# Peptides against a protein of PDB entry 2N1D: the designs that were tried, part 124

Target 1, 169 residues: chain A of PDB entry 2N1D
Amino acid sequence: EVKVKIPEELKPWLVDDWDLITRQKQLFYLPAKKNVDSILEDYANYKKSRGNTDNKEYAVNEVVAGIKEYFNVMLGTQLLYKFERPQYAEILADHPDAPMSQVYGAPHLLRLFVRIGAMLAYTPLDEKSLALLLNYLHDFLKYLAKNSATLFSASDYEVAPPEYHRKAV

## One batch from the design tools (peptide; made by RFdiffusion4, then SolubleMPNN)

Design b1_p24_4_s4 (from b1_p24_4, 13 letters changed)
Fold by OpenDDE base, seed 5:
Structure b1_p24_4_s4 (fold): chain B 169 residues (1-169), chain A 24 residues (1-24)
Amino acid sequence: as target 1 above (169 residues)
Amino acid sequence: SLYKELIETWKKTLELLKEYLASL
């Protein structure tokens, strides 16, 4: 199994996120004010500003593209709590061709990294490539941790209306 | 190149993931 370690600074947020949705019956505001695309772009620009070589910059771009793709593939089936399903269905109905990375934000992106390790285990990876990939993933998580105060906030959630509760079976 | 190998592996991983998820 491939283990992706979540920074300790972000673990409390995962609990708060779960609590807001499952226990407090709130929903993350969609479309996100700062979506996954923008977060990944900010990270890429941050890495670029650090003076990376051409090859390393290219690698960062590919890693970012990969994270985006993984998120878009996994969001609907792997990253949502049961209570969020009606909201997701509404998003799909209103924007069937929009990638979810343009709709969802930091909390759901962080959830990806809880699951991505297990998904990577289904593919044969050589030791060198796996180590390098993990380094980039952990580097990105470190970036999220450093910017957690601006990326993660309970104010991005709102109480679901009564009619929503009727949809959430 | 290590970076080239990473990119190729990463892309292949995505393809396999899509296939796996589609089979569920």
Scores: peptide ipSAE 0.135, ipTM 0.742, DockQ to the pose 0.635
Fold by OpenDDE base, seed 2:
Order: sequence, then C-alpha cells, then structure tokens
Structure b1_p24_4_s4 (fold): chain B 169 residues (1-169), chain A 24 residues (1-24)
Amino acid sequence: as target 1 above (169 residues)
Amino acid sequence: SLYKELIETWKKTLELLKEYLASL
C-alpha cells in the first residue's frame, strides 16, 4: 500500500469528525457551505497565483481533476460512516445528477486521503510518476492544514433528529 | 464495479501526468 501522510495538525480532526458522527450522532450540514469543488478551485488558484509555469499549472489542474473524480467515485461507498447512509440516500434522491463534490465539504474530502493510498496499490506506477503525484497530494494536504481553521469546524455539524435515527437502522 | 471505475479514473489521471513529465 502506498502511504499518503496526513499532516499531524489534521489527524485530531479525523478523530473529532468520527466522534461527532458515530458517538454524538450528528451530521455534517448538507449541502456544504464550502463544497469540495470550491476547495479544489481555491487550491488551484492559490498555486497559480504563486507564479507557476504553464506546465506546472497543467499539472495542478490535472491533480485537482483527479482528486475531484476520485472523491465522486468513492464518497458513497468508501467515505461514509454507517450513520451517514440515510443522509446520502436523501441527497441522491433530491439531487440525482449532482456530483457529490458539489454537495459535501472538507471533512469528507479529508477522509478520501485516508483511503486513497490503498487504491493506488491497484495501479502500476513508475517511481517518477508516483513521486510526482504524492508530492501534489501532500502539497494539497498542507493547503488543507493551512486553512484548517476555516475548513474544519464542529459548528458545521448538527444533531440528527429522532426521525433520522429510525432510518439509521 | 465502482473499484473498476476508480482504477480507470486514476489511470487516466496518471497518463496525463506522464504526458506532463514527458514535456520536461
């Protein structure tokens, strides 16, 4: 398995996220105030504003596109806790054609990076390509860490109503 | 099925990165 290192400052958030959902029976407010698409766009613009060459801009765009696509594929089956399944079903019913990157936000995006390493194990990668990809993934994670105060907050969660608990059987 | 889609997506992304590397 390819190791994707999560910044130390974000590891406690993963625990808090898990606790909010599984122990406190809360749900992340959807649709997210700042969705995955917006976060990725901000990152891309941030990188471009630092005077990247045309080739570097291309690489950033492809990394962003890849992260978005991976998120949209994995969210429903790999990134949700059991308690979140009814919420996801409701989102699919209300927004059948919307990509999940337009609905979910930073906490679920961060969960992707906990799982993406295992997925890379199924893809043959040469050393140079793997190093480049990992560098960008880690760079993006550093960006998330830098902006963690605005992207990750317990106030973005709310207690699930009793009606929801009956669905979460 | 979803894993297959994920792998295919990643392969496409990697091909684009390879194209970038080849341009250097």
Scores: peptide ipSAE 0.076, ipTM 0.691, DockQ to the pose 0.070
Fold by OpenDDE base, seed 4:
Structure b1_p24_4_s4 (fold): chain B 169 residues (1-169), chain A 24 residues (1-24)
Amino acid sequence: as target 1 above (169 residues)
Amino acid sequence: SLYKELIETWKKTLELLKEYLASL
């Protein structure tokens, strides 16, 4: 199997995220105050500020672009809990042309890295290519862990209204 | 270069991923 290692600092958040939505019947507030696009931009700027060469700077841009594309492709079908489906449908209806990376935030972005390993297992990549990709994914995850206090908060969730519960049945 | 290798890796991976997801 292809294993994407989630930093220990972020594992408790994955549990809290699951609990907030599945058990407490809350929803992440959309559109996100800090969306995936902004998180990736901050990461790119952080990496560039460390004095990398031009090639390394360009590589960071490609990592950001790749993660963004993965997120936008996978969000609707792979990253949502059942309780979140009506919310997603409403977002699509209201913003049909907007990429989901402009709507969703850090919690859903983190879920991508839980699922991406299984997806990669079904893609016939050579060992060298896979190792390179994993290295960059892990580097980004380290950044998320370092900034977890500002990126992940239960206050970004809200109790779903009664009318939403009817739609979610 | 690292940049060239990364571009090729991402493009190939994303293409294969889209094909896989379409088959589900």
Scores: peptide ipSAE 0.078, ipTM 0.703, DockQ to the pose 0.751
Fold by OpenDDE base, seed 1:
Structure b1_p24_4_s4 (fold): chain B 169 residues (1-169), chain A 24 residues (1-24)
Amino acid sequence: as target 1 above (169 residues)
Amino acid sequence: SLYKELIETWKKTLELLKEYLASL
């Protein structure tokens, strides 16, 4: 099994995120004030400002593009709790052609990295190639941890209205 | 180069992921 290690600083947030949605019956406010696209763009700019070589800068752009595509493919079927499904359906109805990376934010992006390891296990990769990819993924996670105070906040959630509870289990 | 290896790895992984998810 391919293991993507989540930084210790972010593990408590995963628990809080789960609790806010599943136990407290709150929803992350959509569209996100800071969406996945903007987070990835900030990361790419951060890496470029560090004076990387041309090849390393280009590699970062491809990693960002890959993470975005992974998120957009997996969000609806793999990253949502049951309570969030009606909200997702409403988003699709209102914005049918919008990529979810423009709608959702940091909490859902972090959920991707909890699941991505298992998905990578279905890809027959040699150890060297896999290690290279994992290094970039872990580097991005370190960036999320460094900026966690601005990316993750319970204030971005709100109590779901009564009418929402009627269409959600 | 390491860059080429990374790009090939990403493209292959994403394609396989799409195929897997489509089968669910």
Scores: peptide ipSAE 0.124, ipTM 0.737, DockQ to the pose 0.630

Design b1_p24_5_s1 (from b1_p24_5, 11 letters changed)
Fold by OpenDDE base, seed 3:
Structure b1_p24_5_s1 (fold): chain B 169 residues (1-169), chain A 24 residues (1-24)
Amino acid sequence: as target 1 above (169 residues)
Amino acid sequence: LSPEEQEQLKKIDEILSKILSVLE
């Protein structure tokens, strides 16, 4: 499996995220106050503000676009805990035409990078191409770590209503 | 891999190819 290194600052959050949902039966508030689209836009602007060349700016834009599309492809089938699936179904009903990158936020985006390594293992990328891609992915993860105080908070979760528990298996 | 995962990989490959075309 391809190893995607999660920054140490974010590893405890993954545990907290899991605990909030699986053990405490809470749900991330949707639509997210700060959605994936906004996070990626902020990252792109951050990179541009650091004096990147035109080529690097274009590269960042494509990386952002790629992460967004990857998230939208993977969210429904790969990134949700079982307890979250009724919520996802409700989101699809309420926002049938909206990409999930406009609905979900940082915690689910971070989960993407937990899964991406396994997916990359099935791609025909050579070591050099893979290393190049990983460098950009890790750069983005470092950005998430730098902004973790504003992106990841237990206050973005809420106790699931009683009627939700009837829908959740 | 399930058929759904295979389809996802196809989409991911397309995404990655586009990214790599810019990065390389």
Scores: peptide ipSAE 0.203, ipTM 0.792, DockQ to the pose 0.610
Fold by OpenDDE base, seed 5:
Structure b1_p24_5_s1 (fold): chain B 169 residues (1-169), chain A 24 residues (1-24)
Amino acid sequence: as target 1 above (169 residues)
Amino acid sequence: LSPEEQEQLKKIDEILSKILSVLE
């Protein structure tokens, strides 16, 4: 197993997120007020504002692009709780060509990093390459932790309507 | 891994390869 360390500040949020969805039967409001695309863009701009070289800027852009693509690949099959499946189906019906990074937000993006470690274990990456990747992933997670007050909030969730409960059986 | 997960892993490998090409 490849260990992707989630910042301690964000671990309680993962529990809250799980509780809101599975126990309180709430749904994250979609489309997200601040979607994954915007979060990644803000991160990239943040890194650029730190005075990085052009090479580092390019590297950040590629990491951002990679995270985005990885998110879009994994969201529908790996990142959703069972209760969220009907909502996802509705999103696909309403926005068939839209990448999920434009629909979902920070909570679902964070879930990606819970799963990535297991996936990395199946990749043929050597230790050096893996370390480099992990450094960037951890750097991004650190950014999420620093901005957690604006990215993660229970107010972004709402109680699912009765009609939804019937679909979510 | 399920067949679907195996396919996703292939895509992930492509993504990671692109990232690593820039980082290394």
Scores: peptide ipSAE 0.188, ipTM 0.782, DockQ to the pose 0.626
Fold by OpenDDE base, seed 2:
Structure b1_p24_5_s1 (fold): chain B 169 residues (1-169), chain A 24 residues (1-24)
Amino acid sequence: as target 1 above (169 residues)
Amino acid sequence: LSPEEQEQLKKIDEILSKILSVLE
């Protein structure tokens, strides 16, 4: 298995995220005020402002594109807790053509990186290519950690109404 | 960038494509 290291600053958030939804029966407010698309765009612009070469900028753009597509594929089937399923169904009904990267935000994006390591184990990659990819992924995770105060907040969650609880039984 | 680094960067697209193919 390929190990993707989650920054220590973000590990407690994963627990809080799980607790808010599964134990406290709250839901992340959707559509996200800061969606995955915008987070990735901000990261790309951040890297650009750091004076990257053309090749490095291209690499960042491709990593961003890959993360976005990976998120859109994985969100509905792999990244949601059971309690979030009715909310997801409502989103699909209201916005059938919208990619989930335009709906969901940082907490769900972070969940993706909990799964990516196991996924990479199923893809045959040479050691150098894998190391390079991991470096870019870790760089993005460091960016999330640096901006965690604005990206991750319990105030982005709200208590699910009684009507929702009936749907989630 | 060194030639080796350039080659590694060119492989990123291939790697990401392979990742997506596994998910589909």
Scores: peptide ipSAE 0.075, ipTM 0.598, DockQ to the pose 0.044
Fold by OpenDDE base, seed 4:
Structure b1_p24_5_s1 (fold): chain B 169 residues (1-169), chain A 24 residues (1-24)
Amino acid sequence: as target 1 above (169 residues)
Amino acid sequence: LSPEEQEQLKKIDEILSKILSVLE
């Protein structure tokens, strides 16, 4: 398995996220106040403001686009806890054509990077290519860590209503 | 991998290839 290093600042959040949903039976409020699209846009703008060359700016844009696409592919099948599946079904019913990157937020985006390492192990990438990708992925994760105070909050979760509990059973 | 995961992996490979084409 390819190891994608999660910043130490974000590891406790993954535990809290899991606890809020699986043990406390809460749900992340959807649609997210700050969705994945906006987070990625902010990151891209942040990188551009650092004085990158044209090539680097273009590279960042492609990385952002790739992360977005990857998230949209993986969210429904790989990133949700069982308790979240009824919520996802409701979102699909109400917004069948909306990409999930416009609905979900930072916590679910972070879950993506927990899964990507295992998937990369099945790719035919050579060591050099893999290292290059990992560098950009880690750079984005560092950005999430730097902005963790504004991106990750338990206040973005709410107790699921009784009606939801019946659907989750 | 399940067939679904294999299909997802294929899509991921396509995404990664696009990124690599820019970075390399």
Scores: peptide ipSAE 0.201, ipTM 0.791, DockQ to the pose 0.714

Design b1_p24_5_s2 (from b1_p24_5, 8 letters changed)
Fold by OpenDDE base, seed 4:
Structure b1_p24_5_s2 (fold): chain B 169 residues (1-169), chain A 24 residues (1-24)
Amino acid sequence: as target 1 above (169 residues)
Amino acid sequence: LTPEEKEILEKLREITKKVLEVLE
């Protein structure tokens, strides 16, 4: 397996996220107050403010675009807990042409990095290319860790209504 | 891998290829 290291600061959040959904039967409020697109834009601006070269700045833009596409491809089938599936179906019905990066937020984005490693293991990449990709993914994860206090909060979740529980069976 | 996972994997491969072409 390709190991994508999650910063220690974010590991407790993954547990809290799981607990809120599966045990407490809560849902992340959608559409997100701060969606994945916004988070990635902030990251790109952060990297550009560091005085990077033109080539390095362009590379950041492509990494952001790549992460966005990864998320949009994987969310529906790889990143959702069973309890969240009715909510996802409702989102698709209400926003059939909207990318999920405009709907979902930081918690689901973080879940991407828990799952992506297993998928990358099946990609025929040489060690050098794999290391390069992982370095950029880890750099983004470091950014999420630095901003975790503003990106991750249990207050962004709410108790699912009774009618939702009937759909979730 | 399920057929759906294989399709996702193919998409990820294309995305990864594009990203690596820029980074290298």
Scores: peptide ipSAE 0.209, ipTM 0.791, DockQ to the pose 0.769
Fold by OpenDDE base, seed 1:
Structure b1_p24_5_s2 (fold): chain B 169 residues (1-169), chain A 24 residues (1-24)
Amino acid sequence: as target 1 above (169 residues)
Amino acid sequence: LTPEEKEILEKLREITKKVLEVLE
């Protein structure tokens, strides 16, 4: 299995995220105040400000584009807890043509990196290519960890109303 | 793998290919 290592600093947040939704029956506020697109843009700008070469900047842009596409492909079917499915259905109804990277935020983006490794294991990548990809993914995760105080907050969640509970388990 | 997972994998393969073409 391809293992994408989550920084230790972010692992407690994954537990809190799960607890807020599954046990406390809260929902992440949507559309996100800071969506996945914005987070990725900030990362790209951060990397460019570090004085990277043109090739490095171009590589970062493509990695960002790839992560965005990964997220948009996997969000609806792979990254949601059961309790979040009615909310997702509502989002699809209200914004049928909007990519989910414009709707969801940091917590769901982090969930991507928990799940993507298992999927990449089925992709025929040689060892060198896989290592290269993982290096960039880990670099992005390091950025998330560095900015975790501003990206991850329980205040971005809301208690689901009673009518929502009737639609969800 | 479920049919849904297979479809996701195909999309991920295409995305990964595009990314690696730039990184390599």
Scores: peptide ipSAE 0.206, ipTM 0.787, DockQ to the pose 0.733
Fold by OpenDDE base, seed 3:
Structure b1_p24_5_s2 (fold): chain B 169 residues (1-169), chain A 24 residues (1-24)
Amino acid sequence: as target 1 above (169 residues)
Amino acid sequence: LTPEEKEILEKLREITKKVLEVLE
C-alpha cells in the first residue's frame, strides 16, 4: 500500500470539509473563487521564485501537470461525497467541456491526496520512482499547509437550498 | 535534477498515463 502522508495541519480541514457537506448539508461554492488550476499555478510560480534551476522547474511542472490530470480524472468518480452528486451533475450539464480543475478548489484537491495513494499502488513504479514522486507530492502538500489560511475556509461553503436537500439524500 | 531523475520522471509520466487510461 502506498500511503501519502497528509500534513497534520490539513487533517482538521478534511474533517471540517466532510462535516460541512455530509452533516451540515452545505456545498462548496462553484465555480471556485480559486480553482485547482490557479492553486497549481501558484505553487509552480512559488517554486520558481525560490530560485530553482531550470531542471527543478521542469520537475515541478511535470508534477503539477500530473496532479492536474489525476484530479480531472478522479474528481467525478472518486472524490465526491454522495451529497455533492447533484451539484456535480449540474456542473457537467452546464459546462460539459470544462475540466474540473477549473471548477473545483482546494478542498476537493486535498481529497485527491487521500485517494491517490491507492491508485499509485497499481502503478508499476520501482521504489526509487515512488520515493521521488512522493517527495514532490509531499512538497506540494507542505505548500498547501503553509497557505491553508487562505486556501481553506468554511465561508467558501453555503447551505444547500431545500429543494437540493430533498433530491440529494 | 540529475539525468537519472529526469529519466525516472519520464517513466512516471508514461506509467501515469496508463493508469489514467484505466480510470477513464
Scores: peptide ipSAE 0.110, ipTM 0.716, DockQ to the pose 0.075
Fold by OpenDDE base, seed 2:
Structure b1_p24_5_s2 (fold): chain B 169 residues (1-169), chain A 24 residues (1-24)
Amino acid sequence: as target 1 above (169 residues)
Amino acid sequence: LTPEEKEILEKLREITKKVLEVLE
């Protein structure tokens, strides 16, 4: 099975994220102050500032594009807790043409990397290709860990209103 | 895999293919 290694620094956040929503009945504020698109853009710019060659810059851009596409495909059906479903439905109604990478932020992006490994296990990738992809994914995760103090905060969540609780099953 | 998961997997395969074409 394909295993995407989550940095140890980010594992406690996954627990906090889960607790905020499932136990404390809070919701991540949407649209995100810093959405997935902006996080990926910052990462790309960070990599470019390190003096990478044109080829490496091009590769980073494609990895960013790929992660964005992964997220937009998986968010609605794979990355949400049950309590978040009504919020997602409201977002779709209010922003029917907006990709979810423009709405959601770092916590949901991190959830992608928890789930994507199991899906990639069903893709016929040779060991070389898989290792290459994983190296880039892990590099991005290291970036998230480095910037975790600014990207992940409980203050980005808020208690769901009473009317929301009535919709949530 | 559920039918929903199979559909997602197909999309992920296409995305992965595009990424790997650039990285290799």
Scores: peptide ipSAE 0.230, ipTM 0.800, DockQ to the pose 0.836

Design b1_p24_5_s3 (from b1_p24_5, 10 letters changed)
Fold by OpenDDE base, seed 1:
Parts: structure tokens; C-alpha cells; sequence
Structure b1_p24_5_s3 (fold): chain B 169 residues (1-169), chain A 24 residues (1-24)
């Protein structure tokens, strides 16, 4: 199977994210103050500032676009805990035409990289192509780890109100 | 895989192929 390695710096956050929602019954504040679109934009600009060639910048832009598409395809059905389902339904009602990359933030984006490996394993890709893609995905994950202090915080979550519990699993 | 997952997989494949067209 295709394994997307999560940086050690981010693994504790995945546990905290799970705990905040499933045990503490909290919800990530939506719409995110720092959404997935902005995170990806910052990454692209970061790569440009490193003095890359035009070809490398072009590749980064394509990877950014691809990650955004991955996220928007997978968020609703693959990346949410059961407790988050009512919140997602409310988001769809309030923002029916908005891509979820404009609504959700870093924690849910990180969850994508926990799940994407299994999906890629079902795609008939040659080893060289897969390795190349993984290198770019890992580079982005390193960026998330480098900026984890500003991207991941328990203060971005809030206790769900009592009426929410009646609707949630 | 469920039918829903199969549909998602198709989209993932299309996205991946688009990326690799540029990277390779």
C-alpha cells in the first residue's frame, strides 16, 4: 500500500484533533479563519520565495491545485468524524456553491494526508510516478510541520451547544 | 469499496493523472 508519512511533529496533533471532537465534543470553528485555499497559497508563495526555476514553480502550482481538488472531493465523505456531520450539513445549506477548501482549515487538510495513501493505492500508477508525487506531497507536509504553531491550535475549536448534541452521533 | 467510494476513486485518479502530466 501507498504510505504517506506524516511528520512526527504533526502526529500528536492528529491525536488532539480526534480527542477534541470525539471525546470533548467540540467543533472546529467554521468558516475557518485560515482556510485550505489560503494555506495552499501561502505554500506556493513560500516555494516561489526560495528562488525556484519557472518549471519548478509551475510544478508547485499544479501540486497545489491537485491537493485542493483532492480535499474538495474527499472532505464530505472521507475526512469527517460522525460528530461533525450536522455541522457539515449546516455548511452545505449556508454555502451550497462554495468549495470546502474555502470553508475548512488546517486540521481537516491534515486528515486528507492520512487518507489519501489508501486511495492512491487503488490507482494504477507506476512506481516512478508514484514516488515523484509522494515527494511533492511530503514536501508540503514538511511545510505544514514547519508552520504547525500557527496552523494548528485547540483554540480554533469550541464546545458544541446542547442542541447540537441532539442532532449528532 | 462502496459505489460512493468508487466514484471518489475515479476522481482521485483523474486528479492524479493531471498532476503527473505536469510533474513527469
Amino acid sequence: as target 1 above (169 residues)
Amino acid sequence: LSPEEEEILKKIKEITEKILKVLS
Scores: peptide ipSAE 0.495, ipTM 0.888, DockQ to the pose 0.755
Fold by OpenDDE base, seed 2:
Formats: C-alpha cells, structure tokens, sequence
Structure b1_p24_5_s3 (fold): chain B 169 residues (1-169), chain A 24 residues (1-24)
C-alpha cells in the first residue's frame, strides 16, 4: 500500500468529520462556502508568492490540476459516507454540469488523501516517480494543516431534517 | 476491485501519468 501521510493535526478532524455525519446525522453545507477549486487556487497562489521559479510554478499548477481531477473522479463513489448519498444525488440533479470540486469543500478534499494511496498502489510507478508525487501531495497537505483553523469547522455542518432521514439509510 | 473501482483506477492512472510527465 502507498502511504499518504496525513499531518497529525488533521487526523482529529477526520474523526470529527466522520462523527458529525455518521453519528450526529449532520451534513456539510452545500454548495461549500469555500470549494475545492478555491482552496487549490489559494494554494497555488501561496506557492507562487514564495518566490518560486517558472518551472516550479508549472509543477505546482500541474499538481493542483491533478488533485482537482482526482477529487472529481473519486468524490461520488469513493469519498462519501452512506448518509451523504441522498445529498449527493440532489446535487447532481440540481447541478448536472458542475464539477464536484466546485460544490464540495475542505473536509471532502481531505478524505481524498485518505483514499488515494490505495488507488496509487495499483498504479505501476517506479519508486522515484512515486516519491516525487508524494512529496508534492504532502506539501499540499502541509498547507491544509497550516490553514486548518479556517478550512475545517463543525459550523459548516448542519443537522439533517427529518425528511432527509427518511431518504437516507 | 469492482468494475466501478477499475474504471476509477484507470482514470487515476491517466491523471498520475499526466502529472509525472510535468514533474519529471
């Protein structure tokens, strides 16, 4: 298995996220106030402001684009808890042409990094290439950890109404 | 892997290769 190391300061959030949805029966407010696209854009701009060369900027932009694509591919089938399925179906019906990176936010983006390692394990990459990719992914995760106070909050969740409970397993 | 996961994996591979092409 390819291990994508989640920063220690973000691991408690994964537990809180799980608890809010599965135990407290809450839902992340959608569309997100700050969606995945904007988070990735902020990261790219942050890296640019650090005085990176053009080549490094290209690398960051490609990683950002890749993370976005990873997220959009995996969100619907790999990153949602069962309780969130009706909400996702409603989003698809209301916004059929919108990529999920424009709808969902930081908590779901973080879930991607919990799952992406298993998928990468099935991709035949040499050790050097894998290490290179992981370095960039870990750098992004460090950014999320640094900005965790503004990106992750239980106040972004709300109790699902009784009508929703009847739809959800 | 389920058939659905296999399709996802295919896309993940394509995305990964695209990234690495630029990084390498």
Amino acid sequence: as target 1 above (169 residues)
Amino acid sequence: LSPEEEEILKKIKEITEKILKVLS
Scores: peptide ipSAE 0.483, ipTM 0.884, DockQ to the pose 0.788
Fold by OpenDDE base, seed 5:
Structure b1_p24_5_s3 (fold): chain B 169 residues (1-169), chain A 24 residues (1-24)
Amino acid sequence: as target 1 above (169 residues)
Amino acid sequence: LSPEEEEILKKIKEITEKILKVLS
């Protein structure tokens, strides 16, 4: 299996995220006030502001585009807890043509990096190419860790109403 | 792997190849 290392600063959030939804029966507010597209855009701009060369900027843009595509492919089937399924169905009905990267936010984006390693293990990649990709993914994760105080907050969740519980069978 | 998982893997592979084409 391909190991994607999650920064230690973010591991407690993964537990809190799980607890808020599965145990406290809360839902992340959707559409997110800061969606995945916005987070990725901020990252790209952050890299640009640090004086990267044009070639490196282009590489970052492609990585950002790739992460966005990874997220949109995996969100619905791989990144949701069972309690979130009715909410996802409602989102699909209300936003049928919108990519999920425009709806969901940082918590779900972080979940991607918990799952993507196993998927990459099934792709025929040489070690050098895989290491290169992982370096960029880890760099992005480092960015999330640095900005975790603003990106991850329990206040972005709300208690699901009783009628939602009836749907979440 | 389920058919759904296989389809996801196919997409992941395509995305990865596209990224690596630029990075390498």
Scores: peptide ipSAE 0.487, ipTM 0.887, DockQ to the pose 0.804
Fold by OpenDDE base, seed 3:
Structure b1_p24_5_s3 (fold): chain B 169 residues (1-169), chain A 24 residues (1-24)
Amino acid sequence: as target 1 above (169 residues)
Amino acid sequence: LSPEEEEILKKIKEITEKILKVLS
């Protein structure tokens, strides 16, 4: 399996995220106040501000676009806990044409990186290409870790109402 | 792999190839 290393700073958040939803029966507020598109845009701008060359900047933009696509492909089927399914169904019904990267936020984006490695393992990539991709993914994860205080907060979750519980059972 | 997983893998592969065309 392709190992996508999650920064140690973010691992506790993954546990908290799981706990908030699965054990505390809370839901991440949707649409996200800061969606995946915005996070990726901020990252790209951050890299630009660091004085990267034109080629490096272009590469970052392509990686950002790729991460966005990864997320949009995997969110609905791979990244949601069972308790979140009714919420997702409602989002799809209300916004059928909206990419999920415009709806969901940092916690779900982070979940992508927990799952993407297993998928990449089935892609026929040479070692050099895989290493290169992973370097960029890890760089992005590092960015998430640096900004974790603003990106990940339990206050972005809400206790699901009784009506929702009936749907989720 | 389920049929659903196969479809996802196909998409993941396509996305990855697009990225690598630029990075390589």
Scores: peptide ipSAE 0.494, ipTM 0.888, DockQ to the pose 0.771

